# Ledger of designs, part 83: peptides against a protein of PDB entry 8YVU

Target 1, 39 residues: chain A of PDB entry 8YVU
Amino acid sequence: PQLCYILDAILFLYGIVLTLLYCRLKIQVRKAAITSYEK
Target 2, 160 residues: chain B of PDB entry 8YVU
Amino acid sequence: TWLTVLKKEQEFLGVTQILTAMICLCFGTVVCSVLDISHIEGDIFSSFKAGYPFWGAIFFSISGMLSIISERRNATYLVRGSLGANTASSIAGGTGITILIINLKKSLAYIHIHSCQKFFETKCFMASFSTEIVVMMLFLTILGLGSAVSLTICGAGEEL

## One batch from the design tools (peptide; made by RFdiffusion4, then SolubleMPNN)

Design b2_p15_6_s4 (from b2_p15_6, 10 letters changed)
Fold by OpenDDE base, seed 4:
Structure b2_p15_6_s4 (fold): chain B 39 residues (1-39), chain C 160 residues (1-160), chain D 39 residues (1-39), chain A 15 residues (1-15)
Amino acid sequence: as target 1 above (39 residues)
Amino acid sequence: as target 2 above (160 residues)
Amino acid sequence: as target 1 above (39 residues)
Amino acid sequence: DLLELALLYLLLVLS
């Protein structure tokens, strides 16, 4: 049971970090697309 | 740059806030329907007894709706209204987190004091269930608070 | 304990989905960068 | 896409 809660915390943190990284990456893709259209 | 990103994701943050509110309401209704919290001994359901899933969900729902409406209509008065609602929701979220942390501490203390080795014991089962639900609600509240704060910062940036 | 296991399953599934999306987005960023350098 | 991911994450955390 305790291991389950620890796993939940780790998975939750992982999900948050991945979401932030995904957002950053999506912004980079958009920036790259805009730069490509301006050239 | 950060403000621009937050502005572009304002609808997303608003939807997230509404969804968080709905989930909190669902948890509240399920717990109230399945369990008679008033007859449960101890403070393991203190957050539910305080009615946080209900009033917190209302604040987050209103804030999220106002944020979505503000972005769609792009009117100055809606921006101010959204800023106010998001600020209120941020305060409510912070209060909710505090309540949930207190509830979690009480639930964990109960489990430690009673040495709940037998999960099938009613009191230990309720304490464990409360802990699990409170943790879930805490995660949702953190997400909701994050969205509300982000929307508040975005709205404040638009007012300046 | 049962709720914890359910939460673990959901968080795990979410983590997998996010990882796949992140990988796809990363590939898109690389593709966009290569296209920008070729122009 | 980000909204869908956030919704999925929220649903996953809540479930």
Scores: peptide ipSAE 0.546, ipTM 0.829, DockQ to the pose 0.382; fails the geometry check
Fold by OpenDDE base, seed 2:
Structure b2_p15_6_s4 (fold): chain B 39 residues (1-39), chain C 160 residues (1-160), chain D 39 residues (1-39), chain A 15 residues (1-15)
Amino acid sequence: as target 1 above (39 residues)
Amino acid sequence: as target 2 above (160 residues)
Amino acid sequence: as target 1 above (39 residues)
Amino acid sequence: DLLELALLYLLLVLS
């Protein structure tokens, strides 16, 4: 039971970190695509 | 297209498989060191008694290592060996999932029979701990199986 | 307690999906960068 | 990089 809650906390934190990284990467893809289009 | 993606990620999948195997082995070792499974009443740790963390870890480790070596050396004999090892690991993973599910059912049944409402009771604590560890191992086994299957598909595609 | 395990499963699945999406996005960024360099 | 991310993911899941 306690381990379950600890695991939830870790997985939740991991999910948040991955979401932030995904958003940053998505912005990079968009910027790269725009730069490629302007050339 | 999917085969190309899998080929590019073959090393990644192999490393994931090895890591999964190591974690399973670590869990098995820790549980065996901390708990005397042989003296625990019931079949709460049936997966551990069956030795799944050990043989499963061996299969996944060998499969992952062969996959990485096969990718790096790009030799025909290594590719075939990796394909065989990944196939064996896939079978082992499926068997492991089955064993873990059975263990989980037994643990849950034990909790239900003893009406484990109090967490601090020794038997109930052990059953709950077993359930948590088995669930974690189940997730790891699913990941390992996924990697092994992916590597098998990739290897089969290379042979064709 | 039961909710904790369900949450673990959901968070785990979410983590896997995000990892796959992140990998795909990273490949797209690399492809876009190469295309931009060739122009 | 993907490997490192996967390793981190696995470590986080296993920890």
Scores: peptide ipSAE 0.539, ipTM 0.823, DockQ to the pose 0.315; fails the geometry check
Fold by OpenDDE base, seed 1:
Structure b2_p15_6_s4 (fold): chain B 39 residues (1-39), chain C 160 residues (1-160), chain D 39 residues (1-39), chain A 15 residues (1-15)
Amino acid sequence: as target 1 above (39 residues)
Amino acid sequence: as target 2 above (160 residues)
Amino acid sequence: as target 1 above (39 residues)
Amino acid sequence: DLLELALLYLLLVLS
């Protein structure tokens, strides 16, 4: 049971980090697409 | 397109496979050092008794190393060797998943049969601990199998 | 305790999905960068 | 970058 809660905390933190990275990458893709349309 | 992507990420997949193998090995050694599995009644640690953390880790490590070396040296013989190793690792991963699922069923059955309401009872604690460790190893094995299969597909694509 | 294991499974699945999406997005960014260099 | 992310994921899953 204690290991389960520790695992939950780690997976939760990982999910947050990945979400932030995904958002940043998505913004970069959008910026690249806009630049491609302007050229 | 997918093959080209896998080729670019081949080193990454190899490292992931090695890391998974090392973690499995570490868990196996820790459990074996702390617990005398041979004297535990029942088949709660059947996956450990089968030696999966050890031989599985070896297969995954070899597969990952060969994949990395194949990518770095870009030699045809290494590509074939990596393909063979990854195929073997994929088979090992599948076998590992089967063993772990069987272990989980036995552990859960033990918990239900003995009505383990008291967590502090030694037998119930061991069964619960086994379940947690086996679940963790199952996740690691799935990751390892995924990497091995991906590397196998990549290697097969290079041979075509 | 049972809820903890369910949460672990959900978080694990979420992590896998996000990793796949992140990889796809990263590949798109790389392709966009290559196309930008060719022009 | 993907390797780092995978390592982070593995560390998080194993921790």
Scores: peptide ipSAE 0.537, ipTM 0.823, DockQ to the pose 0.355; fails the geometry check
Fold by OpenDDE base, seed 5:
Structure b2_p15_6_s4 (fold): chain B 39 residues (1-39), chain C 160 residues (1-160), chain D 39 residues (1-39), chain A 15 residues (1-15)
Amino acid sequence: as target 1 above (39 residues)
Amino acid sequence: as target 2 above (160 residues)
Amino acid sequence: as target 1 above (39 residues)
Amino acid sequence: DLLELALLYLLLVLS
């Protein structure tokens, strides 16, 4: 039970980090698309 | 295009396999050192009794190392060797998943049958602990299998 | 405890899906960068 | 980058 909760915490943290990275990457893609459209 | 992407990530997949293998070995050694599995009643540690953490780790480690070496040296014999090792690792991973699922079912059944409401009972604690470790190992095995299969597909694509 | 294991499975699956999406997005960013460089 | 992410993921899963 305790290990399960620890695993949940880690996976949750990982999910948050990945979500943040994904958001950053998505913003970069949007910026790249805008730059390509302006050219 | 997908094959080219997988080829570029061969080193990553290899490292993933090695890491998965190392973690499996660590779990195996820790469990074996702390607990006398032979004296534990039931099939809660069936995967450990089968030696999966050891042979699975060996297969994944070899597959990962060969994949990394093959990518770095780009030798034809290494590519074939890596393909063979990855195929073997994929089979081993599939077998490992099966064993772990069976172990998980047995552990859960044990917990259910004995109505493990008393967490302080040694048997119930061991069963719960085993279940948690088996779940972790199952996740690692799935990751390892995914990497091995990906590497196998990449290797097969290079030979065609 | 049972809910904890279910949560672990969901979070694990989420992590895998996010990883795949992140990889796809990263490839798209790289392709966009190459296209922008060629123009 | 993917390798680092995978290592982080693995470390997180194993911790």
Scores: peptide ipSAE 0.536, ipTM 0.824, DockQ to the pose 0.320; fails the geometry check

Design b2_p15_7_s1 (from b2_p15_7, 9 letters changed)
Fold by OpenDDE base, seed 4:
Structure b2_p15_7_s1 (fold): chain B 39 residues (1-39), chain C 160 residues (1-160), chain D 39 residues (1-39), chain A 15 residues (1-15)
Amino acid sequence: as target 1 above (39 residues)
Amino acid sequence: as target 2 above (160 residues)
Amino acid sequence: as target 1 above (39 residues)
Amino acid sequence: LPLLEAFKKIMELLD
């Protein structure tokens, strides 16, 4: 049971980090698309 | 740029908020159906006694719906309404987090005080179950709050 | 304990989905960068 | 139902 909670915490943290990274990457894609459109 | 990103993801955030709200509501209803919280002594289910899963879910749902509608129609009055709803949802989320943290502390304290070594004991089982549910609700509330705050920022940016 | 495992499963699934989305987005960024470089 | 549509649109945007 304790291991389960630890796993939950790790997975939750991982989810948050991935979400942030995804957002950053999405911004990069958008920036790249804008730059491509301006060319 | 962050504002622009949030604006583009407003619908997604709204959907996420609604989904979170629905999950919270489902958990709340399940817990209320399975457990007679009113007859449970102590403050193990203080968050449930306060009705947080219900009103919190309602606030998040309304906020999410308004955000989606505001994004779709792009009307000034809807933007204001969405902003208000999102702000209210953010406040509700913050309050919910506080309540859940308090509940979690009480539940953990209960487990420690009663030296719950046997999971199958009724009191220990209830405390453990409460702790698990509260943790789940806490995570969901954090997600909902994040969504609501993001939507609020987006709405505020649209008003400018 | 059962709820913990359920939460783990949900978080795990969420992590997998986010990872896949991140990978796809990363590929899109790369494609956009290549297209920008070719212009 | 409208939520499902929104979800589908989001998924399409993510693709």
Scores: peptide ipSAE 0.457, ipTM 0.797, DockQ to the pose 0.142
Fold by OpenDDE base, seed 1:
Structure b2_p15_7_s1 (fold): chain B 39 residues (1-39), chain C 160 residues (1-160), chain D 39 residues (1-39), chain A 15 residues (1-15)
Amino acid sequence: as target 1 above (39 residues)
Amino acid sequence: as target 2 above (160 residues)
Amino acid sequence: as target 1 above (39 residues)
Amino acid sequence: LPLLEAFKKIMELLD
């Protein structure tokens, strides 16, 4: 049970980090698409 | 720029694989140090008895290290070596997952057979603990396998 | 304890899905960059 | 990537 909570914490942190990275990448894709449309 | 991004990702995946391997090794070592698995009757710790945390961690570590070295040195022979190591690591990961699933099934069966309603019974506690450890190891192994497969695909793509 | 394991499963699945999406998005960004360079 | 840099630091600590 205690180990499960530790795993939850690790997975939660991993999920947060991935979400942030995904958001950043999504913003980059949007910026690239806008730049491509203006050309 | 594309190659640079790919290299950075490969390095990241390699580091992730090494980290996963280290965690698996640490857990395996701790379990082996705290518990005398050899004297425990039954197949509750079959994955540990098979030595998966040890050899699996070694395979993942070697694969990750070779991947990182390949990315840093940018040598053709290292790329091939990394590809081979990642392939071997992927096979090892698959085998590990199989062993862990079997162990999980045995552990669950043990819990059901002994009607482990009381957590304070030594055998039930050990079975529950084993199940928890096996689940954690399974997650780590899946992550390691994912990284190894990703690195293998990237390496294969570079050779083509 | 049981709830913890369920949470672990959900977080793990979420992590896998995010990783796949991140990979797809990264490939898209790369393709967009290549197309922009060829123009 | 910040995560990559963090991992690089960890690897440097392990070396």
Scores: peptide ipSAE 0.470, ipTM 0.801, DockQ to the pose 0.127
Fold by OpenDDE base, seed 2:
Structure b2_p15_7_s1 (fold): chain B 39 residues (1-39), chain C 160 residues (1-160), chain D 39 residues (1-39), chain A 15 residues (1-15)
Amino acid sequence: as target 1 above (39 residues)
Amino acid sequence: as target 2 above (160 residues)
Amino acid sequence: as target 1 above (39 residues)
Amino acid sequence: LPLLEAFKKIMELLD
């Protein structure tokens, strides 16, 4: 049972990191799209 | 700038792969240190007896390191080497998943045979512990496989 | 304990989905960069 | 841990 909770913690941290990276990448895509539209 | 961002992402995947490999190796080492697998009756630790945590961790570590080095040096020969290592790591990961699934089935069968309703029984405790470790290793292996496949696709895209 | 395993499964699925979405977004960024370079 | 430091540096560069 304790190992399960440790795994949950690791997976949770991984999910948070991926979410942050995804948000940043999405912002970059939006910036690139705006730059392309202005050209 | 976009290429640098992509390289950073690839390095992150490589680091994730190495970290996954290290965790698998640590788990394998801890299990081997705490439990004498050779003296445990049954096939509950078949994946450990096969040495998967060790060779799998080595393959993933090598693949991750090669990927990181390839991305940093940006040399064509290193990219090919990384692609090959990632492919090999992906195959190893798939094999590891298969072994872990078999081990999980054996562990579950053992729990069912002994009707392990009481956690305090030594045999049931060992079976439950084995099942938990196998599940953790399975998740880590799937994560490693995902990273290796992603790196392989990225490397293949760079070669085209 | 059973709830912990269910949580592990949900977090694992979430991680896989996020990884796939991240890969798709990365491909979109690459396509946008190529289009910007051709202009 | 050098790996952890490398990971942190990568995360900082991604920021």
Scores: peptide ipSAE 0.479, ipTM 0.812, DockQ to the pose 0.180; fails the geometry check
Fold by OpenDDE base, seed 5:
Structure b2_p15_7_s1 (fold): chain B 39 residues (1-39), chain C 160 residues (1-160), chain D 39 residues (1-39), chain A 15 residues (1-15)
Amino acid sequence: as target 1 above (39 residues)
Amino acid sequence: as target 2 above (160 residues)
Amino acid sequence: as target 1 above (39 residues)
Amino acid sequence: LPLLEAFKKIMELLD
């Protein structure tokens, strides 16, 4: 049971990090698209 | 530029494989140190008895290292070697998953048969602990397999 | 304990999906950057 | 820990 909760914590942290990275990447894509449209 | 980015991805996958291998090795070592598997009756620790944490960790480590070296040196022979190592790691990962699933089924069956309502019973505690470790190892093995397959696909694409 | 394992499975699946989406998005960013550079 | 440093560097490059 304790190991399961530890795994949950690790996976949760991983999910949060990936979500943040995904959001940042999405913002970069949007910026790139805007820059491409202005050229 | 595109190749450079792909190389960075390959390196990341290699690092992921190495990390997975290290975690598996650590778990195997801890289990072997804390529990005397030889004195435990049954097939609850069949994956450990088969030495999966050890050879699996070795295969993933070799695959990851070869992938990193291949990316850095950009030599044709290293690319082929990395592809071979990744393929071998993928096969090993698949075999490991199979073994872990079998072990998980046995552990769950044991828990079900003994109606382990009391966690403090020694046998039930061992079965539960084994199940938890097997599940963790299964997740790690799946991650390692995914990275190995990804590296294999990337390597195959470079050869074409 | 059962809920913990279910949570592990969900978080694991979420992590895989996010990883795939991140990879796809990264490829899109790269394509957009290349297109912007060629213009 | 060279592996940890490499991992951190990769994460920074991904950002």
Scores: peptide ipSAE 0.459, ipTM 0.798, DockQ to the pose 0.171

Design b2_p15_7_s2 (from b2_p15_7, 9 letters changed)
Fold by OpenDDE base, seed 2:
Structure b2_p15_7_s2 (fold): chain B 39 residues (1-39), chain C 160 residues (1-160), chain D 39 residues (1-39), chain A 15 residues (1-15)
Amino acid sequence: as target 1 above (39 residues)
Amino acid sequence: as target 2 above (160 residues)
Amino acid sequence: as target 1 above (39 residues)
Amino acid sequence: LYLLQASKKILELLD
């Protein structure tokens, strides 16, 4: 049972990090799209 | 700049794969050190008896190392080698997942047969512990497979 | 304990989905960068 | 720790 909770913590952290990276990447895509539209 | 970011992401994936492999190896070693699998009655540790933590960890480690080296040297021949290693690692990961699922089914069947409602029983404790370890290894294997597949797709994209 | 395992499964699925989405987004960023370079 | 450092560097480059 304790191992399960440790795994949950690791997976939770991983999910948070991935979410942040995804959001940042999405912002970059939007910026690139805007730059392409202005050209 | 974007290429450097992509390279860093690939390196991150490679390092993640190596780390996953090391964790799997560590878990395998710890289980082998704490529990004499050969003396445990039943097929609860069939995945360990098959040596999956060892060969799986080696394959993932080699794949990760090759990926990192390929990214650092930025040589076409190394990229092809890394792609091949990642493909092999992906196949190994799939096989490992299959073995772990079979082991998990056996462990669950064992728990069901013994009606393990009391955690303090030695057999039930061992079965539960085995199930937990197998689940953890399964998750790690799937993560490793995901990283290997991602690296393979990235490498294939660079070759095209 | 059972809830912990269920949580692990959900977090694991979430991690896989996020990884796939991140990969797709990364490919889109690459395509956008290539298009911007050709212009 | 190296992975965390790499992730942080990636985040800094993305900014």
Scores: peptide ipSAE 0.507, ipTM 0.814, DockQ to the pose 0.154
Fold by OpenDDE base, seed 1:
Order: structure tokens, then sequence, then C-alpha cells
Structure b2_p15_7_s2 (fold): chain B 39 residues (1-39), chain C 160 residues (1-160), chain D 39 residues (1-39), chain A 15 residues (1-15)
């Protein structure tokens, strides 16, 4: 039971990090698409 | 810029893989130190008896380290080495997952056979604890496998 | 305790999905960069 | 602990 909570914390942190990275990558893709459209 | 981002991502994945491996190794070591698995009858700790936490952690650690070194040195031979290590790590991870699933099934069967309604019974407690540890190891192994596969794909993409 | 395991499963699934999406997005960015370089 | 610190530094650099 206690180990489950530790795992939850790790997975939660991992999820947050991945979400942030995904958001950043999505923003980069959008910027690239805009730049490509302007050319 | 994109190559730099990719390198950073690969390094991050490598670090994640190493961390996962270290956690697995730590858990394995702690379990082995606290519990005398060799004297416990049954297949509740089959994954530990097989030594998966140890060799799996080693494979993941080597793969992660090679990936990090490959990214830092930017040498072709290191990239190939990292790719090979990641492939080996992926295979090891798959094998580990299989072993863990088997262990989980055996553990669940043990719990079912002993009708573990009372959590305070020693055997039931050990079986439950084993199941929890196996589940944790399974999650960590899946994460490690995911990172290794990702690194392998990235490395293969760079060679093409 | 049971809720903890459910949360673990949800977080794990979320992590896998995000990883896949991130990989797909990364591949798209790479393709876009290659196309931009060839122009 | 060193790995965690390295990971945190990488995250900070990525931000």
Amino acid sequence: as target 1 above (39 residues)
Amino acid sequence: as target 2 above (160 residues)
Amino acid sequence: as target 1 above (39 residues)
Amino acid sequence: LYLLQASKKILELLD
C-alpha cells in the first residue's frame, strides 16, 4: 500500500514532465508550420 | 537547433533509463536484503529468484550510459554501440516483462489458494507484498523498455 | 489502497499515451525540418 | 541523487 503511493508520485511527476515537453514540442511544431506558410 | 533538441531528448531518455534501472536495482537489493527469498517456499518471488532486477537493471544502465555517452561525444561508433545496447536492453526488458507477468500470475494464484482474507497472516502478507513489488517492477520495466525503444528508434533514424 | 492502484493504472496509461504522442510529434517535426531543408 | 540533480538540470536547460 505504501509502495503504491510512491509509485503514484513517480508516475504523476513523469506525467507532468511529459506534458510539459509535449506542450513545448507542440508549440515548436506550430511555429515551424507558421514559418513554412510564410515562405 | 532540431538536432540539439533531439540530442537533449535522447540524453533525457538515457538518464530516465538509468534512473529506472537504478530504482529497479535498489528495490531488488532491498528485497533481497530484507527478505530471505531462498528460504521462502513457492514461486512468489520467481522474478527475484531469476535475478531479473539485477541483470535487467544492468542492461538498462548500460544502455542508458551508452546513449548518454553517444550523445555527448557525437561519434558514429558510439551511436552504433548505443543502438546495439538499446536493442539488447529492449530484448532484456521484454524478457523481464514476461517473467514479471508469470510471477504476478503465480503470486495471485498463491493469494487465491490461501484465501488471504486476513492481511495480517504472515503468508498472505508476504504474498501481497510480493505482488506489490512485482507490479512496481513491471511498471519500471515497461518504462525502461519504452525509453530503450525510443532511443533505439532515434538512433536508427540518425543512421538512416 | 485500492484507489491507489487505480490511480497508478490511469497514470501509467496516460504516460504511455503521452509518450506515443510525443514520438509522433517529434517525427512530424523532423519531417518538416527535412522538407524545409530541401527547399 | 546525482542522477536526479542531472535530470533537474536538464529540465532547467530545456525550460
Scores: peptide ipSAE 0.516, ipTM 0.819, DockQ to the pose 0.195; fails the geometry check
Fold by OpenDDE base, seed 4:
Structure b2_p15_7_s2 (fold): chain B 39 residues (1-39), chain C 160 residues (1-160), chain D 39 residues (1-39), chain A 15 residues (1-15)
Amino acid sequence: as target 1 above (39 residues)
Amino acid sequence: as target 2 above (160 residues)
Amino acid sequence: as target 1 above (39 residues)
Amino acid sequence: LYLLQASKKILELLD
């Protein structure tokens, strides 16, 4: 049971980190698309 | 276009928020149906007694629905309304997390006081079950808050 | 304990989906960068 | 069911 809770915490942290990275990457893609459109 | 893809992602976040709210409501309903909270001794189910699964789920559902509607109609006024709703939902989510943390602390304290080595004791079983449900609701609330904050940031970026 | 395992399964699935989306987005960023460099 | 259909459509559009 304790191992399950630890796994939940790790997976939750991983999900948060991936969400943040995905948001950052999405912003970068948007900036790149805008720069490409202006050229 | 990239804008269309981004709108689809925002809609997905809104749907995720609604789904999280529905799961919270389902858990609240199941707990109310299976357990008579009024007869449970202690503050183990304080979050349920406060009705957090219900009002929290309602706030997240409204926020998610408004976000989806705002994205579909592409109206500037709806975008502003969605931003406001997402901000309100984020605040509500933060408050809910605080309440759940307090409930979790009380549940853990109850487990420590009763020295629940014997899981088969009714009180220890109820405390453990309550703790598990509270943890699940906490995770769902954090996910909902994350989606609401993400939608708020995306909406703010579109207004600027 | 059983609920913990169910939560682990949901979080694991969510993590896999986010990872796939992140990889796809990263590939798109790379393609956009290459196209911008060729212009 | 509508939520599941929406999620599937979003997944298909993302693919």
Scores: peptide ipSAE 0.503, ipTM 0.816, DockQ to the pose 0.179
Fold by OpenDDE base, seed 3:
Structure b2_p15_7_s2 (fold): chain B 39 residues (1-39), chain C 160 residues (1-160), chain D 39 residues (1-39), chain A 15 residues (1-15)
Amino acid sequence: as target 1 above (39 residues)
Amino acid sequence: as target 2 above (160 residues)
Amino acid sequence: as target 1 above (39 residues)
Amino acid sequence: LYLLQASKKILELLD
């Protein structure tokens, strides 16, 4: 049971980090698309 | 195109809020149906006794629905309303997280005090079950708060 | 304990989906960067 | 189902 809770915490943290990275990457893709459209 | 993408993100966030709210309601109703919380010591199920799964889920549902409607109709008045609802939902989510953390601490303290060596004891089992449910509700509340805050930021950006 | 395992499964699935989305988005960023460099 | 549909739509937009 303790291992399960530790795993939950790790997975939760991983999910948050991935969400942030995904948001940043999405912003980068959008910026690149805008730059490509303006050219 | 940028605005369209943002709108799609808002819709996704709104749907996520509604889903989170529905899950919270389902958990709340299941807990209420399976366990008579009124007969259990108040410290273990304080969040449930306060009705947090119910009102919290309602707030998140309303916020999500308003966000989706605001995105679809693209009306200025709806955008303002959605922003207000999202802000209120964010505040409610923060309060809910605080309540859940307090409940979790009380539940953990209860488990430690009773030295639950035998999980088959009714009190220890209920305390453990309550702790698990509270943790799940906490995760869902954090997810809902994140979506509400994201929608609020998006709405505020559109108003500026 | 059963609820913990269910949560682990959900978080694990979420992590996998986010990882796949991140990889796809990263590929798109690379493709956009290459296209921008060729212009 | 709506989330799944939204995720699929996002995937299609990403492709």
Scores: peptide ipSAE 0.485, ipTM 0.800, DockQ to the pose 0.148; fails the geometry check

